# Ledger of designs, part 30: peptides against a protein of PDB entry 6GMG

Target 1, 331 residues: chain A of PDB entry 6GMG
Amino acid sequence: DSDDRVTPPAEPLDRMPDPYRPSYGRAETVVNNYIRKWQQVYSHRDGRKQQMTEEQREWLSYGCVGVTWVNSGQYPTNRLAFASFDEDRFKNELKNGRPRSGETRAEFEGRVAKESFDEEKGFQRAREVASVMNRALENAHDESAYLDNLKKELANGNDALRNEDARSPFYSALRNTPSFKERNGGNHDPSRMKAVIYSKHFWSGQDRSSSADKRKYGDPDAFRPAPGTGLVDMSRDRNIPRSPTSPGEGFVNFDYGWFGAQTEADADKTVWTHGNHYHAPNGSLGAMHVYESKFRNWSEGYSDFDRGAYVITFIPKSWNTAPDKVKQGWP

## One batch from the design tools (peptide)

Design b1_p14_1 (made by RFdiffusion4)
Fold by OpenDDE base, seed 4:
Structure b1_p14_1 (fold): chain B 331 residues (1-331), chain A 14 residues (1-14)
Amino acid sequence: as target 1 above (331 residues)
Amino acid sequence: SPPVLQTRSLKPRP
């Protein structure tokens, strides 16, 4: 129940974190301790360490999405999302594969669709695009210059994104970023901004008008990336969880993982920061925990989800919420 | 739309 959510208390700015607990290749801590780490490592604005504000702590308390929210500065809109889907694999497996023992046709199709997504390629695509965007931002002092640079970069690479409409999330993402317009943020100067990445795991079978089977086992046709661009239409994602297949079964609505702007070339060594649930220290869920996971741990996801997307947004370069290197855990 | 919270616990699996 959302009524049990509590905003974590303020942590002194000089308070050092307690050691994180290693767990299954992840580093885990309670939300208050993450706030301490965040203040020491990620809080810097223009090189100055900041205490996490009450508003930021409130955002964080929302769970996994709160981690992305506090670090990106805005609630995720998920408009500029990328994935990779192997259509040939999907078609081949549907044609030549067989349902497992006890598996329904709908369950089989849903599973095959899920397995046809490549998380690593999806992440790589997002990183590629973010890199292009960062190059376009670097010397652009107005939005027009940024857009011109972006188009040139895409043309040089023969990237299908060059054909996107000017109103597409791809071209409008920067102007729609609140921190871009803020005086202490981008101040309408693209060169003060950088592209960052987060990921969302969610359920494909969200259409209420669809069959019960799609809601239970996934919609094989939903949330596929567009060929060439890798863009995923996220407009139909309304945070609806997977439907129960048995009485008493329940699924989580989503998972968010924060990557930021790490420069680690090996995807497997990248660190993803996420939360387990909203902060409810006095409720049944308990205190929120924050995890720093390697890509393998993140990309594996949960049975709650059959889709993953890698989303690009922007933050001011003056923020340290997306450093080049993220160290897992503490110390 | 109002912000949505993570409704249930995701426990890391081995």
Scores: peptide ipSAE 0.360, ipTM 0.914, DockQ to the pose 0.762
Fold by OpenDDE base, seed 1:
Structure b1_p14_1 (fold): chain B 331 residues (1-331), chain A 14 residues (1-14)
Amino acid sequence: as target 1 above (331 residues)
Amino acid sequence: SPPVLQTRSLKPRP
């Protein structure tokens, strides 16, 4: 029940975090200790540490999505999402592969589709696009200048995104970012903003009008990236979890991982910050824990999900929620 | 749309 969610208490600004604990190659801590780390490392506005506000603590308490929320400054809209899908692999495996022992045809097709996504290539595409956007932002003092720069950059790279409609989430993402319009944020100046990345894991079989098999085992045709651009239409993602395949089985609705704007070129060395569940210290779920995972740990995902997307949004450059380097754990 | 909670615990699997 969502009714047992509790907002974590305020932490003193100068309180240092306790050491994180190792957990399956990840660094783990309780949410209150993450707040302490966040205040020391990520809270800076114009170079000054800030105490996490009550509003931000409330956002954080939502779980994995709360980590992305507090660091991006807005609840994820997931409009500008990228992935990579190997269509040839998918077709070949369907044609030449066989279901495993006890695996239904629908289960086989769902699994093959899941395995045809390349998380590393999807992440790389998002980083590439974010880099192009950042170049377009650098000297743009109004939205028109930003859009012109963006189109020029895309044309120079012969990128298929240059053919997107002006109303596409790709071109409208900046103007739709609340912090871009804020006086203490972008103040309508693109050069004060930077592109950042987060990831979402979710279930493909969300169409309630589809077959039960698709809801249980995945929809092989759903949430594929468009050829050339890598854009994923996320409009059908309604946070519906996988349907149970056996009595008593239940699945999680989604997982979110925060990357920000790390400059580490090796994907395997990048750090992803995420939560296990909403904060319910007095409830059945217990206190929220925050994890800092390497890309390998993040990209492995769970059986709850058969899709991954890498999403671009924007934050003010004055925020330190997306530093160039992220250190795993504490110290 | 209103914000949505993570409904269940995702425990790291080895």
Scores: peptide ipSAE 0.365, ipTM 0.914, DockQ to the pose 0.780
Fold by OpenDDE base, seed 5:
Structure b1_p14_1 (fold): chain B 331 residues (1-331), chain A 14 residues (1-14)
Amino acid sequence: as target 1 above (331 residues)
Amino acid sequence: SPPVLQTRSLKPRP
């Protein structure tokens, strides 16, 4: 019940975090303690620590999406999303594979589709694109210069993204970023912005007009990346959870993981920050917990989801919400 | 669209 959501109280700026707890290879803490860490590590604007505002605390209280929200400065729009799908594997397994004992055809197809996504390659594609964007941003002092730089970079790499429409999420993403236009943000100067990445896990079978089987076991054809670009059309993602397959079963609507702009080349060493649910300390769900997970722990996902996307957005370089290095846990 | 909550708890798994 959304009515149980509570905004975490303010934490003193100088309050140090309590130690995080290990949890299945992750570092875990309660949301209030994450606020303390955030103020010490991620809150900096132009090198100065900031107390997390009431507005930011309210955003954070939304759960996993709140972690991405507070760090990106806006509620995720998910418009610039990337994934990797092995079409050959999918076709081959459908043709030559067999359903497991007791597995329905729809369940088999949904599983095969899920398994045909490569989270690591999807993440790598997003990082590649973010890198190209960052190069295009570095010396651009207006949007026109940024777009020109971007097109040149894409042409040099023979990247299929060069063929995207000027109104596509790829080219419009910067101009549609509120912090780009803010005086204390980008101030309409692309060189003051940087590309950042977050990930979303969600369910493919969201079409209410589709078969019940697709809603229960996944839609094998939904949310596939476009060939060459890796872009995923997220327009049909309406945060609808997986349909129950048994009585009393229920699934979570989504999971968001914040990566930011870590420079760690080894994907397995990257840290992903996410939450378990919205903050409801007096409700059945309890207090929100925040996790800092390694990529393996993040990318494995849950049975609630059969899709993963890696999304690019932008933040001002003056923000420290996306540092080059993220340390897992505390201390 | 209005902000959406993460509606249920995700339990970390090994």
Scores: peptide ipSAE 0.357, ipTM 0.913, DockQ to the pose 0.767
Fold by OpenDDE base, seed 3:
Structure b1_p14_1 (fold): chain B 331 residues (1-331), chain A 14 residues (1-14)
Amino acid sequence: as target 1 above (331 residues)
Amino acid sequence: SPPVLQTRSLKPRP
């Protein structure tokens, strides 16, 4: 029950974290210890460490989404999402492949669709777009200049995103970012902002009007990226979990992983920060744990999800929640 | 939309 959620207590600003624990190739810690790390490493505003506020601690307590929330400064809207889908692979596997023993046709199609997504290519696309956006931001002192720069950059690269509507999430993302408008944030100056990336894992079969098979095994046609742009229409994502396939089975609604703005070129070496559940130290779920995972661990996901998206948002450059380098664990 | 909680535990798999 959501009623069991507790806001983690404040941690002294100068308190150093305890060592993280290894967990299946990940670095793991309890949420309170992550707050300590966050204050030491990620809390900086204009170069000064900050204690995590009560509001930020409350956001964090929401679980995996809370990690992205506290670091991005806003609850994820997921409007600017990218993925990569191999249509040819999908068609070929449907045509030439066969259901496994005991696998239904719907289950087979759902699995084939899931396997036709390439997480690495999706991530690479998001990084490419974020790079373009960052170049467009660099010398832009108003939104008009940013948009002009962005269009020029896209034209130079012959990127299909140049054809997006002016009202699209792609062009409206900056103006819709609260921290961009804040006096102590962007102050309406694009050059004070930078693009950052997080990822969401979720279920494709969320349409309640669809067949039970789609809700159980996935909707093969849902949440595919648009050709050329890689944009995913996330408007139908309502945080609805996978439907149980057997009595007593239950699935998680989503998973969020924070990447930020790491400059590591090797995707496999990038670090993704995420949580296991909302913080309920006195409830059945227990205390929230925070994980720092390599891309391999993150991208593998769970059976709860058959879609992954890589989302771009913006934060002020004065924030240190998205540093160039992220060290896994502590120390 | 109002904030949504991560409703269940995701445990890392080996």
Scores: peptide ipSAE 0.362, ipTM 0.914, DockQ to the pose 0.776

Design b1_p14_1_s1 (made by RFdiffusion4, then SolubleMPNN; from b1_p14_1, 7 letters changed)
Fold by OpenDDE base, seed 5:
Structure b1_p14_1_s1 (fold): chain B 331 residues (1-331), chain A 14 residues (1-14)
Amino acid sequence: as target 1 above (331 residues)
Amino acid sequence: EPPVLQRRRFPAKP
């Protein structure tokens, strides 16, 4: 039950983390120990370590989404999301492929759709766009200058995003970021902000008015990126999990992974930070664990999910929650 | 939309 969520206690600012545990190429630790690491590594504001506040600890306790929440400074809205979908592969496989033994047509179509998404290309697109945004931010001291820079950068790259409406999530994302408006954040100065990335895994078959098959096996047409831009309309994502395919089966509602602003060019070497569930040390789920996974481990996902989106948001440059280099585990 | 908890997770896999 969600009612058994507990906010992790405060950790002394000078307390060093215990070693993380290796787990199938990931580094794993309990949430309290992650707080210790976070305070040592990611907590810095203007170069000064900060104790994780009670509010931040509460956010963190929400699970994987809490990791993204505490590091981005806001609950994920997922408005500026990117993915990559191979339409030709999808069409060809549907036409020429066959259901596996015991696989229903709906299950086949859902699987083919899932397999037609490319997590790496989706991530690459988000990184590309984030880079463009960062260039646009760098010398912009007001939103107008940022938008002008952004349009110029997009035009230079012949990027289809240049044709987006001014009211689109793409152009409105900065102004809709709370930390941009904060005195100790961006203070309405784009040059004080940087683009960051997180990822969400979720289920496509969330439409309650759709067929049961779509809810069980996926909606092949849902949450596809727009051609050229790679933008995914996330408005229909309501955190509804996959429907059970057998009695007693249950699926997780979502998974969030925090990437931030790592500069590692090799996607396979990037580190993704995520949680296993909300913190319930006295409940059936137990204490929340935090994982630092390589991209391979993150992007693999689970059968609970058939979609992955890579989302761009912004944080102040003065925050160290998105450093250029992330080290897996401790030490 | 109000904050949503991550629900139960299956064991981590390789």
Scores: peptide ipSAE 0.310, ipTM 0.861, DockQ to the pose 0.764
Fold by OpenDDE base, seed 4:
Parts: C-alpha cells; structure tokens; sequence
Structure b1_p14_1_s1 (fold): chain B 331 residues (1-331), chain A 14 residues (1-14)
C-alpha cells in the first residue's frame, strides 16, 4: 500500500492557486494546488513566504494526517486530547432506549455511546485550555515560569487540570515539542510559542482481545474523557480501523482536521483543513485532495469512526500555519 | 451526499 505514495513536486513560490471547488459546504482542491495556497498564506516564517520543502511535501503526501503534520511541524502524537461525554444521557438511553429494527444489542450500545459524545463541547474544552496555556506562555521566558503561570491560571479557575501529575502530557507537552527547542523556533522561550488545536476521528473498538462485536460496532467504554478535566487517554489508539460487518467492507483508520489558532468565537464558523487519502496520482486512489470544511462538515465525520478528540500542541508564533482567521477556499 | 473518505491512509511515517 505504501509503495504507490508519491511526494508532490515543488511549486514555484509565487505561483497563485487555482480556484477551489465548492462541495457540500466544503472547499476542495488537489494537493498540489493546496501547496500553492499554503505557500501564499501559511508558509510565512518571520513574515516571509517560504517554499514548501521536500520534507514538508513528503509529510503532506500522507493524507489528512499530513495536513496536520505540515502545519504543526511534527507527526501528531495525540497526547493532549480532550472530549466531552454525557454519561447521564448514555445511561438513560441504555436503560430506556431499545435497539432499532434489525439492530443488534452491541450495535445499539455502540451507537448510543457514539451519540453521547458532544463534539462541540469537546472542541470548546480544548479552546478553553488552549486559551489558558496561551496566557501562561505570553510572559514566560523559561519553562519554569510557564509552568508556574499555568498552575496559577488553573488555580484561579478552579480547573481540575491543576491536579494532574507533573509528568502528565498536560504539563510536559511544551517541553516535548521539537519546535520549542529549535533555535529558529521557540529557542526554549515559551513566550515565542502558542497553543494550537487539531482534531482526530478514530475507531473505539481497537482492542484485539475484545469481542468481535466491539470491533464491529464500537467499544462503549473506550476513549471516554476523564471527569472534570476532559482528558482522553489516547495510549490505546493504534490506528486500527473498524472491523468489517460484511464481506468486502473496509474502513479508514483515522481522519485528522487542522484548526490551528482561529479566533472565531462561533464554533460553527470555524474552518478545518483535512485530506482524503495519501497522494497516489499513479495508483488506484489517485491524487490527494485537500478539503477546507466548516465545523459542521468536519464534526459530522463518517461511519468509519465513533470517537472524536480535540488535541492541543504548540507551534512558534513566527509560523503562520495557524492564523487568527482562515479563509475557506480560493480566492 | 458529502465526500467519502478513501479507505487507505498511512498510520505513521515508515
């Protein structure tokens, strides 16, 4: 499968994109045209446009994850993930609801669990935490100052995250960010960094030791957020797709959507950038396409996935991969 | 209907 992946060619720095195609509320284009847009809009380092490097083009060619990879500067680790789950709704529906006609018990439970997640609340939690982190970063010139600021902010808000272990991904995320340590990045100065957000859609039923029904219809108990913090333990996410329910059926392993650091207060108006598959212009899959979707389009997801997480990472403020405003499509 | 995701993506860089 990996043998037909191709790295998109370099695009001239000053080449303007072709118009994007509207598609069901999304803006769509082929990957090489996205590179053109990226160079014009997102490539800036210290205010200067940059040509997408061969390495970055290689990252991008991996599909939806490649979009997040190029814009975040690292392959997603998904360690600092947030979600929202309505436990009362889940329990109530299990107790008082019933399977639909032809629906198995396992299918019913999996569906009820999926429907008990709130994507908007999960996103809002991530934005809340990112805002706290950004305040903590703003005047901190070393990691110690950042951590002190962060703890103070959390204490002031009576946030349950204040009780996390010092080794938690929450506190270690900055120091574990490669671009934080880079001379032309953060240079170990937290005030040069900002928090950014991306989202991952994935399958809950990944445990190979569990029942076949959980692998087919979801594991209702898997990847739930911790109470109070909203943190999701992503350690068991191994990029295993949903198991087929019928012969010949196949599912995608994941989907990634890049949000960055948009300041749009209305979640429904935020733009999410993602890809359809790895770039295989000479293969059966064809050329990779990039989509810029509104939150409704992104959060709708696909039947391939029953979990969504909103993940925080960091990039240098000198990068323009996470601008305050993202315009959908081109022009 | 909205675009359908393709069925094959790389989980990680080899």
Amino acid sequence: as target 1 above (331 residues)
Amino acid sequence: EPPVLQRRRFPAKP
Scores: peptide ipSAE 0.201, ipTM 0.780, DockQ to the pose 0.120
Fold by OpenDDE base, seed 3:
Structure b1_p14_1_s1 (fold): chain B 331 residues (1-331), chain A 14 residues (1-14)
Amino acid sequence: as target 1 above (331 residues)
Amino acid sequence: EPPVLQRRRFPAKP
């Protein structure tokens, strides 16, 4: 019930966080303590730390999506999403593989489709594109210059994204970013912005007009990346969870993980920040907890989800919500 | 689209 959501109280700007606790290879803390860490580490605007505003605390209280929301500055639109799917593997496994004992055909196909996605390659594609975008942003002082630079970079790399429509999410993402237009943000200057990455886990079987089997076990054809570009059409993602396969079973609607703009070259060493649920300290769910996970822990996901997307958005360079290095936990 | 809450997990995440 969304009615039991509570906005965490303000934390003094100078209050240091309590130590995080280890949890299954992750660093974990309660949301109030994350606010303290955030204020010390990520809150900086133009080099000066800021108290998390009431609005930001409200955003954060939404759960995992709130972590991405507070750090990106906007509710995720997920329009510029990337993934990697091995079509040959998928076809081969369907043809030559067989259902496990007790596994239905639909369950088998859904599983094979899920296993045909490569989270690491999807992440690497997003990082590659973000790097191209950052190069295009670097010396561009208006959107036209940015777009010209971007097209040139893509042409030099023979990247299929160069063929995308001018109105595509790929080319429109910057202009559609609120912080780009803000005076204290980008102020319409692309060179003041940088590309950042977050990830979303979600369920493929969201089409209510499809078979019950697809809703229960996944839609093998849904949310596949386009060949060459890696772009995923996210327009049909309506935050609908997996359908129960047994009585009393329930699934989470989505999971978001914040990566930002870490420069760590080894994907396995990158840190992903996410939450467990919306903040309901007086409800059955309890207080929201925030996790800082390594890529392995993040990319493993849950049975609730059979798709992972890596999404690019933009933040002002003056923000420190996406530092080059992220330290797991506290201290 | 209006903001959406992260729904309850069953069972709870560790």
Scores: peptide ipSAE 0.216, ipTM 0.806, DockQ to the pose 0.600
Fold by OpenDDE base, seed 1:
Parts: C-alpha cells; sequence; structure tokens
Structure b1_p14_1_s1 (fold): chain B 331 residues (1-331), chain A 14 residues (1-14)
C-alpha cells in the first residue's frame, strides 16, 4: 500500500558510499547508500555538490520511476518516446511460425510481437534524435531559434521527424519542460539545456475493453513505432500491469531505467540506473534497492513487460545528473 | 497525472 512508503532520511553531504554488491551482473545497493553516491557524483549544480533535498528524496522513494524522477527533475511524462519494430519479421513469423507446445494462438502472437521489437535499435534511434536536438540547442537563445535549428538539422539528415506537426511532443517537449523555464535552470535559454534519455518497460495489453487474451498475452498492434520517425504514441499507457494467466500470479506495473547523456558509443557498455520498488523499510516490501545495470541486463526486461520505449527529455547543463561517463557501482 | 509507485519486483531467477 502507498501508505507504507517512507522518505529516506538525509545523508551528510561528505559521507562516502559503502561498496555496492554484485547482483546478476549489475551493481546493487540500498537506497540510502545510493543517495550518498548521488551526492558525491550526480548532485552538482554549477560544479558544486548539493545535499539531496527532502523533495528529491521523496521522489526517489517511489522506486524505479523515482530514480528517473530525481535525475530528470520531473515526473516522467513519456511524451517523446522511440522504439524499433521489425514489421517484416513480425509478418513472416506469424505466417510461417507456429505456436509452441501448450502455447495458445494469442500467446504466440503476443510473443512474436514482443520479439519483433529491437531494444538496441530503439535506443540508437533515441540517441540519434537526442544528438540532433543537442546540436539544435547549442547556439539557440530562444525557442524560435531552437525550432529553426531543429528543422534545419532534420532537413539536412532527411529525417521524417521534419514532417511532424508543430504541436507534436517532438517540437513542444522543450517548452513543456519545467526546468527550462526556471531561473536557475534554462531560464528560457535553449543553449542552457541538453537532451537526456530514459527507458520505460510496460505492458501492451492495457485496453480494458479488449479481449482477455490481449490483457494476458499482449496486444500485438499496440504501442508500435510510427514508420520513419520511430515515435511511439504513449497516450494509452496508463501504468496497467499484465493480467494474470494463472491464479495468484501478479505482475509489476512498469520499470524505468535512467541513462542520461552518456557518450559511450557501445550500447552494451552503457549503464542504466533503476530501482526494485518503492521504499518501505517498515513494510513487507522492505527497503528500496537501486541497481546499476549494463544495457544487456536492462534491455532483457522481464515477462511482466512486452514493450520498451526510449524517451527523450531535457535537463539544464548545469546539472550533473546526466554525465558523459557513468561508472557502475562503488568504488 | 499523479505520481505512481513501482510495485515490488521479485529477484529474477537465473
Amino acid sequence: as target 1 above (331 residues)
Amino acid sequence: EPPVLQRRRFPAKP
């Protein structure tokens, strides 16, 4: 129950983290120790370390989404999301493939759809777009200049995003970012902002008016990227988990992973930061743990989810929550 | 939209 959530206590600014522990190829620690690391590594504003505020600690306590929240500065809206889907593979497998032993037709179709998404290509698309946006931001001192730069960059690359409506989340994302408008943030100056990336895993079968089979095994047609742009319409994502396929079975509602703005070209070497559940040290769930995973461990996901999206948002360049290089664990 | 809590994830089995 949400009533079990507790805000982690403050940590002294100069307290060093305890060593992280290995957990299935990723680095793991308790949330309070992550706060210590965060203060040492990610807390910097204008080059100066900051103690994580009570508000930020409260955000963090929400679980995996809290990790993205505290680092991005806002609760995820997921408006600018990208993925990659192989339509030809999907059609071919449906036509020529067959259900496994004991697999229903609906389960087969859901699985084939899930397997037709390419997490790495989806991530690469988001990185490509973020790079274009960063170039457009670099010398733009008002939104109009940013938008003009963005359109020029897209035209030069013959990118289908150039055809998006002016009201699209793609073009409106910056002006809708709270930190862009803040005096100590962007101060309405695009050149003070940078694009950052996080990922969300979620369930496709969220439509309660659809068949039970879609809710149990996935909706093969839901949350596909638009051709050319790679944009995913996330408007139907309402944080509804997968429906149980057997009595007593339950699934997690979502998973968020924070990437930020790492410059590592090899996707497999990038680090993703996420949490296991909301912080409930006195409840049945226990204390929240934070994980730093390599892309392989992140992108593998869980049976709870059949969709992955890579989302772009913005933070001030003065924040160090999205450094060029992220080190896994501590020390 | 109000903030949503992440529900518990059980450790993945190898």
Scores: peptide ipSAE 0.221, ipTM 0.819, DockQ to the pose 0.723

